Peptides against a protein of PDB entry 5IXI. Designs and how they scored, part 14

Target 1, 141 residues: chain A of PDB entry 5IXI
Amino acid sequence: TPLLDASSLEYLFAQGQYDLVKCLAPIRDPKTEQDGHDIENECLGMAVLAISHYAMMKKMQLPELPKDISYKRYIPETLNKSIRQRNLLTRMRINNVFKDFLKEFNNKTICDSSVSTHDLKVKYLATLETLTKHYGAEIFE

## One batch from the design tools (peptide; aimed at target 1 E42 L44 G45 V115)

Design b2_p14_5_s1 (made by RFdiffusion4, then SolubleMPNN; from b2_p14_5, 7 letters changed)
Fold by OpenDDE base, seed 5:
Structure b2_p14_5_s1 (fold): chain B 141 residues (1-141), chain A 14 residues (1-14)
Amino acid sequence: as target 1 above (141 residues)
Amino acid sequence: SEAMEQFKKFFSSF
């Protein structure tokens, strides 16, 4: 496995986001109902990472982000469709969970400037390997 | 909440 430079990491991060959202790297099948919830929460976490990376690149703080910021463009399209079919209370709960995740991540990790955009890319790609079915197979080919 | 605990584990590497 070759060492990745900054440019390669940037490319893989962008490609990984695209593959996750477009379901080119499909998420793993849930083994139980709880596993399904865990997978969804990890996807929301991936959205937090992607949004945080965007905000950091734009030199924006969380209060400066649009009020309508959402996970919808940062999770697998299939999962987004599934969520949209659920009842209103469930959708509201998921929205609140995501907003809580984003706030917590900002308060506990981003605000103290302890995390770099580099760290976010690494975490994102590492999570893709465990969240999806076969991600990384071509890299290790 | 359980979800928040799971998320804390998710970003515990930071």
Scores: peptide ipSAE 0.428, ipTM 0.899, DockQ to the pose 0.767
OpenDDE base, seeds 1, 2, 3, 4: peptide ipSAE 0.422, 0.296, 0.291, 0.321; ipTM 0.896, 0.852, 0.850, 0.863

Design b2_p14_5_s2 (made by RFdiffusion4, then SolubleMPNN; from b2_p14_5, 6 letters changed)
Fold by OpenDDE base, seed 2:
Structure b2_p14_5_s2 (fold): chain B 141 residues (1-141), chain A 14 residues (1-14)
Amino acid sequence: as target 1 above (141 residues)
Amino acid sequence: SEEMEQFRKFFSSF
């Protein structure tokens, strides 16, 4: 991944979030069932990055965020639809694990300032390269 | 959980 200046990184990060959620940068096709699960988990991870970045930019800790914070607006719309179609127990598990990890990430990574907003943007864009079919080809190829 | 472990692996670069 090439080094980008701050303004370029900010732009690409914002655009990348939009492209991922709106499926303009479609996620890659799973090669196996397990690959599909990995893709979903990466998407949920992307939601953690996006939410954490938002919180940091707003100078907010997790307790200050809306109590109903969710991955729903931060993952591909196709995946969100898929999750909503799953049974209640599965949805509850996904929600709980996501919230638990978000809390863990906040406490152990964000609160101690070991990760910056810059780091989050870099990780987000780097993940887009592998998570999606062709995103960033002009930048990373 | 397995999901938590996978999430931790995802963020291992931090």
Scores: peptide ipSAE 0.233, ipTM 0.839, DockQ to the pose 0.712
OpenDDE base, seeds 1, 3, 4, 5: peptide ipSAE 0.230, 0.230, 0.156, 0.232; ipTM 0.836, 0.836, 0.780, 0.837

Design b2_p14_5_s3 (made by RFdiffusion4, then SolubleMPNN; from b2_p14_5, 6 letters changed)
Fold by OpenDDE base, seed 2:
Structure b2_p14_5_s3 (fold): chain B 141 residues (1-141), chain A 14 residues (1-14)
Amino acid sequence: as target 1 above (141 residues)
Amino acid sequence: SKEMERFKKFFSSF
């Protein structure tokens, strides 16, 4: 990942979130069923990064965030639709695991500050390169 | 869970 100045990184991070959620940067096509699961996991991971970044910027710990915090607004709209079509048990499992992981990750970001907002932005953008079809090619290829 | 393991793998760089 190339070194970017703070302003450029902030811009790209904000734009990347928009592009991912709105499917302007479409996620790559799965090659296998397992690949599809990996893609989904990466998207959910992107949600964790986005939420954690938001919390850090607002100087909010996870308990201060809305109690109904969810991945729904932070993943591709196509994936959100897909998840909503799955059975109740699957949706509950995804929700619970996501919340548990978000809580765990909060310890590394807000609580002990081992992960910075800069790190989150870099990880987010780096993941966009591999997660989407062509996003970031000019920067990371 | 399997999902948690995948999440941890994704964030292993942190």
Scores: peptide ipSAE 0.195, ipTM 0.817, DockQ to the pose 0.660
OpenDDE base, seeds 1, 3, 4, 5: peptide ipSAE 0.192, 0.195, 0.108, 0.188; ipTM 0.815, 0.817, 0.766, 0.814; seed 4 fails the geometry check

Design b2_p14_5_s4 (made by RFdiffusion4, then SolubleMPNN; from b2_p14_5, 6 letters changed)
Fold by OpenDDE base, seed 2:
Structure b2_p14_5_s4 (fold): chain B 141 residues (1-141), chain A 14 residues (1-14)
Amino acid sequence: as target 1 above (141 residues)
Amino acid sequence: SEEMEQFKKFFSSF
């Protein structure tokens, strides 16, 4: 990945979040059913990154975050709509797994300062490159 | 769960 200054990285990260959620940078087409599942999980992972970055920037711990924090606003809108159409048990499972992972990630990684906001932005943008169809071509090609 | 395993795999690449 190319080396970016802090200001450029901050801009790209913010824009990348917007593009992913608004589907301006559409996620890649799944090659198989399992690939589709992997893509969804990557999107949920992206939500963890985004939320954790937000928390760090606001110097907030998880208990201080909004009570109803969820992945819904941090994943592609198309995926969010898809998940809402799943059965109750599936939605509950996704919610629980996401919350558990978010908690673990923040407690063991963020709170321990083993990962910086810089690291989160880099990981986010690097994942966008592979998760979406063509996003980042101008930056990473 | 499978999801947790995939999440861990995803973040292991940090």
Scores: peptide ipSAE 0.193, ipTM 0.817, DockQ to the pose 0.644
OpenDDE base, seeds 1, 3, 4, 5: peptide ipSAE 0.103, 0.192, 0.193, 0.192; ipTM 0.765, 0.817, 0.816, 0.817

Design b2_p14_6 (made by RFdiffusion4)
Pose (drawn by RFdiffusion4):
Structure b2_p14_6 (pose): chain A 132 residues (1-60, 70-141), chain P 14 residues (1-14)
Amino acid sequence: TPLLDASSLEYLFAQGQYDLVKCLAPIRDPKTEQDGHDIENECLGMAVLAISHYAMMKKMSYKRYIPETLNKSIRQRNLLTRMRINNVFKDFLKEFNNKTICDSSVSTHDLKVKYLATLETLTKHYGAEIFE
Amino acid sequence: VHPTKEFYDNFFDF
């Protein structure tokens, strides 16, 4: 018997997206530059998941689906890199919706679950309350 | 943002 029902899961998914975007769920610190880039890549993956879920739900830009801090960081880079980030994101999104949804038979439930399960490891102290 | 095919596969593994 699971802890959450569909309603709580949907609400938690929406709250999780809110936390990720507004940085109430701050992304974990990088161990290395490579780890940092990997974290940014995972954030693009999270944006792909959020958008894919939205499109899936209604039966049908990454900037509004990633932490604002990374957005500000990306806005500081040269234009070619930003075009590059857009292309990489588009490729992710296309590949995910064209292949992975079908191949791995990804439902909306699995998607929300992976999203939140990824929040547990992508962000600092998710679901915990720290008092000073 | 410097992804590899392996990174993609790992991330979008269900």

Design b2_p14_6_s1 (made by RFdiffusion4, then SolubleMPNN; from b2_p14_6, 7 letters changed)
Fold by OpenDDE base, seed 4:
Structure b2_p14_6_s1 (fold): chain B 141 residues (1-141), chain A 14 residues (1-14)
Amino acid sequence: as target 1 above (141 residues)
Amino acid sequence: VTPTEEQKKKFFSF
């Protein structure tokens, strides 16, 4: 865990979300087709972390979130554009995969109160470092 | 395309 005070961690988490979505911290280039799938799945995971953090901060449970909640606002815009170009069945599958991922994550981590917003921020930043090309060197070095 | 158990474990572990 990086040695950061609460204010620094909050700032970096917010900035990291912005950088990922706006592609200011671009995701790494896939080396293979499977690597591309892994990258997309990690992006979905980042969305799970971000939404879970949001829900916790708002003191909301998953059923209280809008039913149309999606990954779209929490993944790189380039990836979102790519997904929108895929066929309807593929997009429906991705939506279902994400919702299942989010539900499972919350059931196994948030609902038992074993994970805090602090933990989510740390994991988000750590994953961001490995997911993107150049991000995070100044945070963890 | 669907996240593997290993990929999910990465996010479930803290």
Scores: peptide ipSAE 0.535, ipTM 0.928, DockQ to the pose 0.632
OpenDDE base, seeds 1, 2, 3, 5: peptide ipSAE 0.530, 0.532, 0.531, 0.533; ipTM 0.927, 0.927, 0.927, 0.927

Design b2_p14_6_s2 (made by RFdiffusion4, then SolubleMPNN; from b2_p14_6, 8 letters changed)
Fold by OpenDDE base, seed 2:
Structure b2_p14_6_s2 (fold): chain B 141 residues (1-141), chain A 14 residues (1-14)
Amino acid sequence: as target 1 above (141 residues)
Amino acid sequence: VKPTEEQKKKLFSF
């Protein structure tokens, strides 16, 4: 939260990333098929935030990041496994969608220095709360 | 599946 000190926020941000990827903080159940699509897009958004934060911390531009950087390591493992089972064309589309998503976010938020790493951590945790079933209840209550 | 404009609005808002 915005009221947390820097060290606490850093810890919670790191733990939140781990919990999301390892499915220790499971994503919410989709209410409809469209809701399922929205959830997947939210997961991609979480990856955008995480990668952008990583880039900022390393003081690197997106093209300078290692080529192995992708959404795969920043989304729930269950979703990653699901995506890998989809056909090649679908996977290619997802890759392209994510790349465009990441670029647009970077151009509109990071490149103009309007967003700090602190802001990214706050948004990540706030989004994580809405995306997952019961994450943060022990912290925010 | 592409993010909607609403989803982008939420993500890009600070």
Scores: peptide ipSAE 0.592, ipTM 0.944, DockQ to the pose 0.602
OpenDDE base, seeds 1, 3, 4, 5: peptide ipSAE 0.585, 0.587, 0.591, 0.587; ipTM 0.942, 0.942, 0.943, 0.942

Design b2_p14_6_s3 (made by RFdiffusion4, then SolubleMPNN; from b2_p14_6, 8 letters changed)
Fold by OpenDDE base, seed 2:
Structure b2_p14_6_s3 (fold): chain B 141 residues (1-141), chain A 14 residues (1-14)
Amino acid sequence: as target 1 above (141 residues)
Amino acid sequence: VKPTEEQKKRLFSF
């Protein structure tokens, strides 16, 4: 389909990343406190996808990435600000959880499978649609 | 904040 053509997908993926981080595509409102936790987990997942895509594009393995690689620049700015306000132990836990998440994803999908950058873009956009309020409505309706 | 098994199943599936 035209939406899945390489050029269109590249554009949509780049725009989607920007819109998520800048909160131009705001994440959906949590229905409960647990739903809020699920939303944050999904945001971390989005960061995993984005960083993995970046690494693949640069033909870099995870250990070759900068040591300060973090979810911070790949999640909504509002969530990033919220996390920075949490106590040190909580921030440390989140950081460790994310690093483990990224490693597991890399090992199981990037290193040990045939997942491509194309696949990551599709997964990213599909997840973004479920995570945000109205993203993609103009394209997919 | 911690990814669930359901999330991993969905995210890791290609």
Scores: peptide ipSAE 0.573, ipTM 0.943, DockQ to the pose 0.613
OpenDDE base, seeds 1, 3, 4, 5: peptide ipSAE 0.566, 0.567, 0.572, 0.570; ipTM 0.941, 0.941, 0.943, 0.942

Design b2_p14_6_s4 (made by RFdiffusion4, then SolubleMPNN; from b2_p14_6, 7 letters changed)
Fold by OpenDDE base, seed 1:
Structure b2_p14_6_s4 (fold): chain B 141 residues (1-141), chain A 14 residues (1-14)
Amino acid sequence: as target 1 above (141 residues)
Amino acid sequence: VKPTKEQFERLFSF
């Protein structure tokens, strides 16, 4: 946005990732069961954004990333703990959703469009605002 | 639960 210079955006992006994972910016409460699933999927999306940003900064392609790439370090710790308690079939489905997000994001956005690291930071912060209870309102005011 | 097409589109929109 025109209100944020590059250095400020870089700082806020880094801080936002930390706050999301450490639950300093807690995710919003689900209104329904379906809303809960949407929130979890948004968290997986946040992981995709963070990983993609990392890859772009390192000038790496997805095949060059570790084979055991996972959402675990990029989602709220509370959600990660919750997922670990679910049965194998559910965890497999969640992992498949994440892999699908990552694959489709790479194919349709990273490879086929002019999306930049700047765009990813803006998208991450904007999504973070909608995903969390009261975080980042002042950033976009 | 598998994401809807709209959820994918929201993630991929810039």
Scores: peptide ipSAE 0.383, ipTM 0.903, DockQ to the pose 0.696
OpenDDE base, seeds 2, 3, 4, 5: peptide ipSAE 0.371, 0.379, 0.368, 0.379; ipTM 0.901, 0.902, 0.898, 0.903

Design b2_p14_7 (made by RFdiffusion4)
Pose (drawn by RFdiffusion4):
Structure b2_p14_7 (pose): chain A 132 residues (1-60, 70-141), chain P 14 residues (1-14)
Amino acid sequence: TPLLDASSLEYLFAQGQYDLVKCLAPIRDPKTEQDGHDIENECLGMAVLAISHYAMMKKMSYKRYIPETLNKSIRQRNLLTRMRINNVFKDFLKEFNNKTICDSSVSTHDLKVKYLATLETLTKHYGAEIFE
Amino acid sequence: SSFDEAYETLINSA
């Protein structure tokens, strides 16, 4: 018997997206530059998940689906790199919706679950309350 | 799972 029902899961998914974007769920600190880049890549993956879920729900840019801090960080880079980030994101999104959804038979439930499960490891102290 | 593997492979391809 699971903890959450569909309603709570949908609400938690929406809240999780809100927390990730507004940085109430701050992304974890990088151990290395490579780890940092990997974190940014995972953020692009999270944006792909959010958009894919939205499109899936209605039966059909990454900027609004990633932490604002990374957005400000990306906005500081040269134009070619930003075009590069856009292309990588588009490739991820296309590959995910064209192949992975079908191949791995990914439902909306699995998607929300992966998203939140990824929040548990992508962000600092998710679901915890720290008092000073 | 297969989804997690496919997802991580995709995201870590960059």

Design b2_p14_7_s1 (made by RFdiffusion4, then SolubleMPNN; from b2_p14_7, 7 letters changed)
Fold by OpenDDE base, seed 2:
Structure b2_p14_7_s1 (fold): chain B 141 residues (1-141), chain A 14 residues (1-14)
Amino acid sequence: as target 1 above (141 residues)
Amino acid sequence: SKFDEDFNKLIHSY
């Protein structure tokens, strides 16, 4: 990946979050049902990265975060709407998956390694590139 | 990297 200065990376990261959530950077079309499932998990992963970055910036640990922390504000609005229309069991499962992702990532990767906010931003943008149709082409191609 | 591996494993574990 190209080397970006801190201010540029901060800007791109913020813009990328906005573009993903507002669907200005639309997620790729699923090729199969399994691909659709993978896309949703990637979105949950994006939420984990964003929340982890937030927590790290605020020097907070998971127990210090709001108890009602959720993926909802960190995934594409279209996906959020879709999930809300699914049955209770499915919604519960998705929430559990997200909680597991967040807990595992923070305990194993954030707390027990040397991951920085810089690393999180880079990973977010790199994942955004693969998750969406054309985003980040000028940055990482 | 370990970071990349950890993240990729998570999003593909379910």
Scores: peptide ipSAE 0.586, ipTM 0.936, DockQ to the pose 0.768
OpenDDE base, seeds 1, 3, 4, 5: peptide ipSAE 0.580, 0.582, 0.583, 0.577; ipTM 0.935, 0.935, 0.936, 0.934

Design b2_p14_7_s2 (made by RFdiffusion4, then SolubleMPNN; from b2_p14_7, 7 letters changed)
Fold by OpenDDE base, seed 3:
Formats: sequence, C-alpha cells, structure tokens
Structure b2_p14_7_s2 (fold): chain B 141 residues (1-141), chain A 14 residues (1-14)
Amino acid sequence: as target 1 above (141 residues)
Amino acid sequence: SKFDEAFDKLVHSY
C-alpha cells in the first residue's frame, strides 16, 4: 500500500522516469544471458507503462497514438545506444516485441478500464526498485 | 494483484 498522496506520487513517477532514462538509476547487472534478456524486456515494459500513462492522461486510445511510436525515449539511454548498434534483424525483432507488448497490454488492461493512472505509477515505481541496482522509492507498505 | 500478474506475464512472454 502506497504511503504517498497523489501529488507526491506524481512527482516520484516523473522523477523515476527521468532517473531511468538518464541512467541515474542504473539497471541491475545480468546474472545470466537469460537474465539479460529479461532485463531488456522489463525495460520495454517500463516504456509500455509510461506510454500507457501518457495516453490515459491525454484521454487517447492506442490507435490515436503516432504510428511510429517507439520505446527509444522511454528506456535507459545506454540500452538504447546498445540496441542501435545491433543488426537490422535484431532491431526489427525488438521493435516487434515492443509493438506486440503495447498492443496486448492495451487490450488486456487499458481498454477495459480496470487499470488507472494511479495503478500505472505504482507499478512503474515498484518495477524500478527491482530493475535497478540501488533505487528505492520506499513508498509501499 | 491481478494487474501485477498480467504485467509480469507480458514482460516474460517474449
């Protein structure tokens, strides 16, 4: 259960997005190759949460978002740089995974009104704490 | 929660 009021939660959510993208809260070191794959997918998930929150705040549906919407500005800049250095097939695969993830998340949660912007902020901050090395919002009870 | 479970399944489905 979060201990913060709406204004404090909004502030921490905005700051958390900045810290993740700017690598002020660096992502954890992978323990295995599979763990590295999971970390990248978690980062794509963070992008989906951020974009979904943006869409809900603007009262927009997924088809109303730009067709060229991307994860690039919503993931750690170090990971974004790494992905840009990979071959075309790999970049296409990652983009397809993100697009499918965004679509599925929208269909399962956003469209049925079962998820609020509050839920997205809480999930984003909670995931930050496990995805990054030392980040701790400590807003949950 | 149901939402947490759904998100985790999506993240680890690829």
Scores: peptide ipSAE 0.355, ipTM 0.877, DockQ to the pose 0.647
OpenDDE base, seeds 1, 2, 4, 5: peptide ipSAE 0.351, 0.352, 0.354, 0.353; ipTM 0.876, 0.878, 0.879, 0.877

Design b2_p14_7_s3 (made by RFdiffusion4, then SolubleMPNN; from b2_p14_7, 8 letters changed)
Fold by OpenDDE base, seed 2:
Structure b2_p14_7_s3 (fold): chain B 141 residues (1-141), chain A 14 residues (1-14)
Amino acid sequence: as target 1 above (141 residues)
Amino acid sequence: SKFDEDFDKLVHSY
């Protein structure tokens, strides 16, 4: 893994979020239906990382975030559109999974560890590399 | 790392 200075990492992190949401870095094709579920969960995880980073940058705790905090604007737009078309129970389940992810990650990893915004950026970009088809190959390979 | 493990376990818990 190449060493990136803080400014470069900040830029790449911001660009990576944009590329994921706007589908400029398309997510990998699912090989199976289960793989599709894994991809969606990874996207929810990406949302958790992004939101956690935001909260830490603003020096806010999870309960201080807006009540309407959601994964919707932190996942690929195509996936967001797909989810909105699913039935109510499925949408409720996905929302619950996300809420559980966010709560668990903040309680266990953010609050009870020494994770920094730097670590979140690195993890985001590293996960983005595996989640998408070709993104980040020139950075981490 | 613990951070990586926590995140990986989280997103693959379902």
Scores: peptide ipSAE 0.605, ipTM 0.938, DockQ to the pose 0.716
OpenDDE base, seeds 1, 3, 4, 5: peptide ipSAE 0.602, 0.603, 0.603, 0.602; ipTM 0.938, 0.938, 0.938, 0.938

Design b2_p14_7_s4 (made by RFdiffusion4, then SolubleMPNN; from b2_p14_7, 6 letters changed)
Fold by OpenDDE base, seed 1:
Structure b2_p14_7_s4 (fold): chain B 141 residues (1-141), chain A 14 residues (1-14)
Amino acid sequence: as target 1 above (141 residues)
Amino acid sequence: SEFDEAFSKLIHSY
């Protein structure tokens, strides 16, 4: 695989977020119902990575983030539209799952300084490669 | 890596 310097990672990370949210890099087709659930969790994970990266860059802790922080602007727009059409209980569950995800990730990695912003960018891009249909094929060859 | 393992466990925990 090609070596990526810091500036290249910054560019690719920013572009990758845009491509995922705007569905320019569409998520893979689920092979099973469980795979569909895994894809959704991966998208929520991508949101956690993006938010955590932002918080670390701004030297913010989770309590300092907006109280209405949500996954909505950090997941594919198609998935966001799908979630909005689900019933209230399902939407509540997803919201709770995301909040627990973010909190647990922060406690295990961010607060203990076990990961850097560099690690988050690399993980984001690597996950983006497998989450989407063809994204990153050239970058990670 | 340890981070990769932790993230993988997390996205499959819900």
Scores: peptide ipSAE 0.261, ipTM 0.826, DockQ to the pose 0.654
OpenDDE base, seeds 2, 3, 4, 5: peptide ipSAE 0.256, 0.260, 0.213, 0.258; ipTM 0.825, 0.825, 0.800, 0.824

Design b2_p14_8 (made by RFdiffusion4)
Pose (drawn by RFdiffusion4):
Structure b2_p14_8 (pose): chain A 132 residues (1-60, 70-141), chain P 14 residues (1-14)
Amino acid sequence: TPLLDASSLEYLFAQGQYDLVKCLAPIRDPKTEQDGHDIENECLGMAVLAISHYAMMKKMSYKRYIPETLNKSIRQRNLLTRMRINNVFKDFLKEFNNKTICDSSVSTHDLKVKYLATLETLTKHYGAEIFE
Amino acid sequence: AEMENFEEFISDFH
């Protein structure tokens, strides 16, 4: 018997997206530059998940689906790199919706679950309350 | 490299 029902899961998914974007769920610190880049890439993956879920729910830019801090960080880079980030994101989104959804038979439930499960490891102290 | 990272990221679906 699971902890959450569909309603709580949907609400938690919406809250999780809110936390990730508004940085109430701050992304974890990088161990290395490579780890940092990997984290940014996972954030693009999270944006793909969020958009894919939205489109899936209604039966159909990454900027509004990633932490604002990474957005501000990306806005500081040269234009070619930003075009590159856009192209990589588009490729991720296309590949995911064209192949992975079908191949791995990804439902909306699995998607929300991976999203939140990814929040548990992508962000600092998710679901915890720290008092000073 | 980004594709590899993304494929690893979405590997939980497999």

Design b2_p14_8_s1 (made by RFdiffusion4, then SolubleMPNN; from b2_p14_8, 8 letters changed)
Fold by OpenDDE base, seed 2:
Structure b2_p14_8_s1 (fold): chain B 141 residues (1-141), chain A 14 residues (1-14)
Amino acid sequence: as target 1 above (141 residues)
Amino acid sequence: KAREIFEKFFSVFY
């Protein structure tokens, strides 16, 4: 992976979020049902990274964020639509899983400042490259 | 499974 200056990294991170959510960088096709579940969970992880980055930039802790914070605007729109079509129990489970992800990351990383916004952007972009079909080829090749 | 994926996903930070 190439070394990027702060301004370039900020730009790519912002653009990457937009591309993921708007499906301009579509997520890779699942090879199996299990792979599909892994992809969805990685998308939830991406949402945690994005929200955590936002919170850190605003110097906010998780309890200061809106209580109804959700993954919905931080995951691919196609996945969001798919989740909304699932049964109530499944949606409840996904919501709980996301809340657990966010809480755990906040408690173990954000609160003690062991992770910087720089680290989050790097992880986000690195994951985006592997999570999507063709994104990052121009950057990393 | 979800917790395992989480741990793997965020292992770079721990």
Scores: peptide ipSAE 0.163, ipTM 0.803, DockQ to the pose 0.624
OpenDDE base, seeds 1, 3, 4, 5: peptide ipSAE 0.150, 0.142, 0.145, 0.147; ipTM 0.795, 0.789, 0.791, 0.788

Design b2_p14_8_s2 (made by RFdiffusion4, then SolubleMPNN; from b2_p14_8, 8 letters changed)
Fold by OpenDDE base, seed 2:
Structure b2_p14_8_s2 (fold): chain B 141 residues (1-141), chain A 14 residues (1-14)
Amino acid sequence: as target 1 above (141 residues)
Amino acid sequence: RSREIFEKFFSFFY
């Protein structure tokens, strides 16, 4: 793993978020149906990381975040479109899963200040390497 | 399954 200074890490993190959402760094093709499910859950995890990073930078707690906080702006646009086409019960489940992820992460990690914004960026970029088809090859090789 | 993915994904921070 390369050692990046703070400014470089900040840049790569911001660019990585943009590339993931805009599908410039497309998510990898699922090998199985279960793999597809795992990929979607990892994308929800990425949304939690992105939102948590934002909240920490703004020194906000979960109760201070908008009630309608959602994963929609923090996952690949193609996945977001796919989710919107699914039945109501499935969409409700996904919403609940995301909210549970966010709540659990906040309670166990953010509130205790055990995780820094630096840690979030590292995890985010490391996950991008495995989640997407080609991202990070120039950095992590 | 989602809970399992959560635990694995965020174990990085624990």
Scores: peptide ipSAE 0.318, ipTM 0.878, DockQ to the pose 0.632
OpenDDE base, seeds 1, 3, 4, 5: peptide ipSAE 0.302, 0.272, 0.296, 0.295; ipTM 0.873, 0.865, 0.872, 0.871

Design b2_p14_8_s3 (made by RFdiffusion4, then SolubleMPNN; from b2_p14_8, 9 letters changed)
Fold by OpenDDE base, seed 1:
Structure b2_p14_8_s3 (fold): chain B 141 residues (1-141), chain A 14 residues (1-14)
Amino acid sequence: as target 1 above (141 residues)
Amino acid sequence: DAKEIFKKFFSFFY
């Protein structure tokens, strides 16, 4: 398998975010109802990674981010549209799940200064390989 | 359910 230098990793991370959100790298088809729920929660996790990376690059803490920060700009557009069609209580639950993910990750991981922006990019790209149908086929040999 | 996904997903960093 090819080794990625820092510049290549930065490019792939940026492109990967774009491809996921714009559905150029479509998420895999769920095999079961539970698998579908797992995929959605992993997408929320991807949003947490993207937001945390942004915050770290800007040297911002969570209180410095917009209070109404949301996953909407960081998940596949198809999933975002699907969520918007669900009832109010379901949307509230999803918002709470995302908020809990973000708080938990930042409190127990980012604040410990044990995670770097490099680690976030690696996890993001690694998840894209498993979350999407065939992303990285040209790169991850 | 969501909590389990969180633990599995972010176990990469722990």
Scores: peptide ipSAE 0.370, ipTM 0.881, DockQ to the pose 0.675
OpenDDE base, seeds 2, 3, 4, 5: peptide ipSAE 0.318, 0.370, 0.356, 0.352; ipTM 0.867, 0.881, 0.877, 0.874

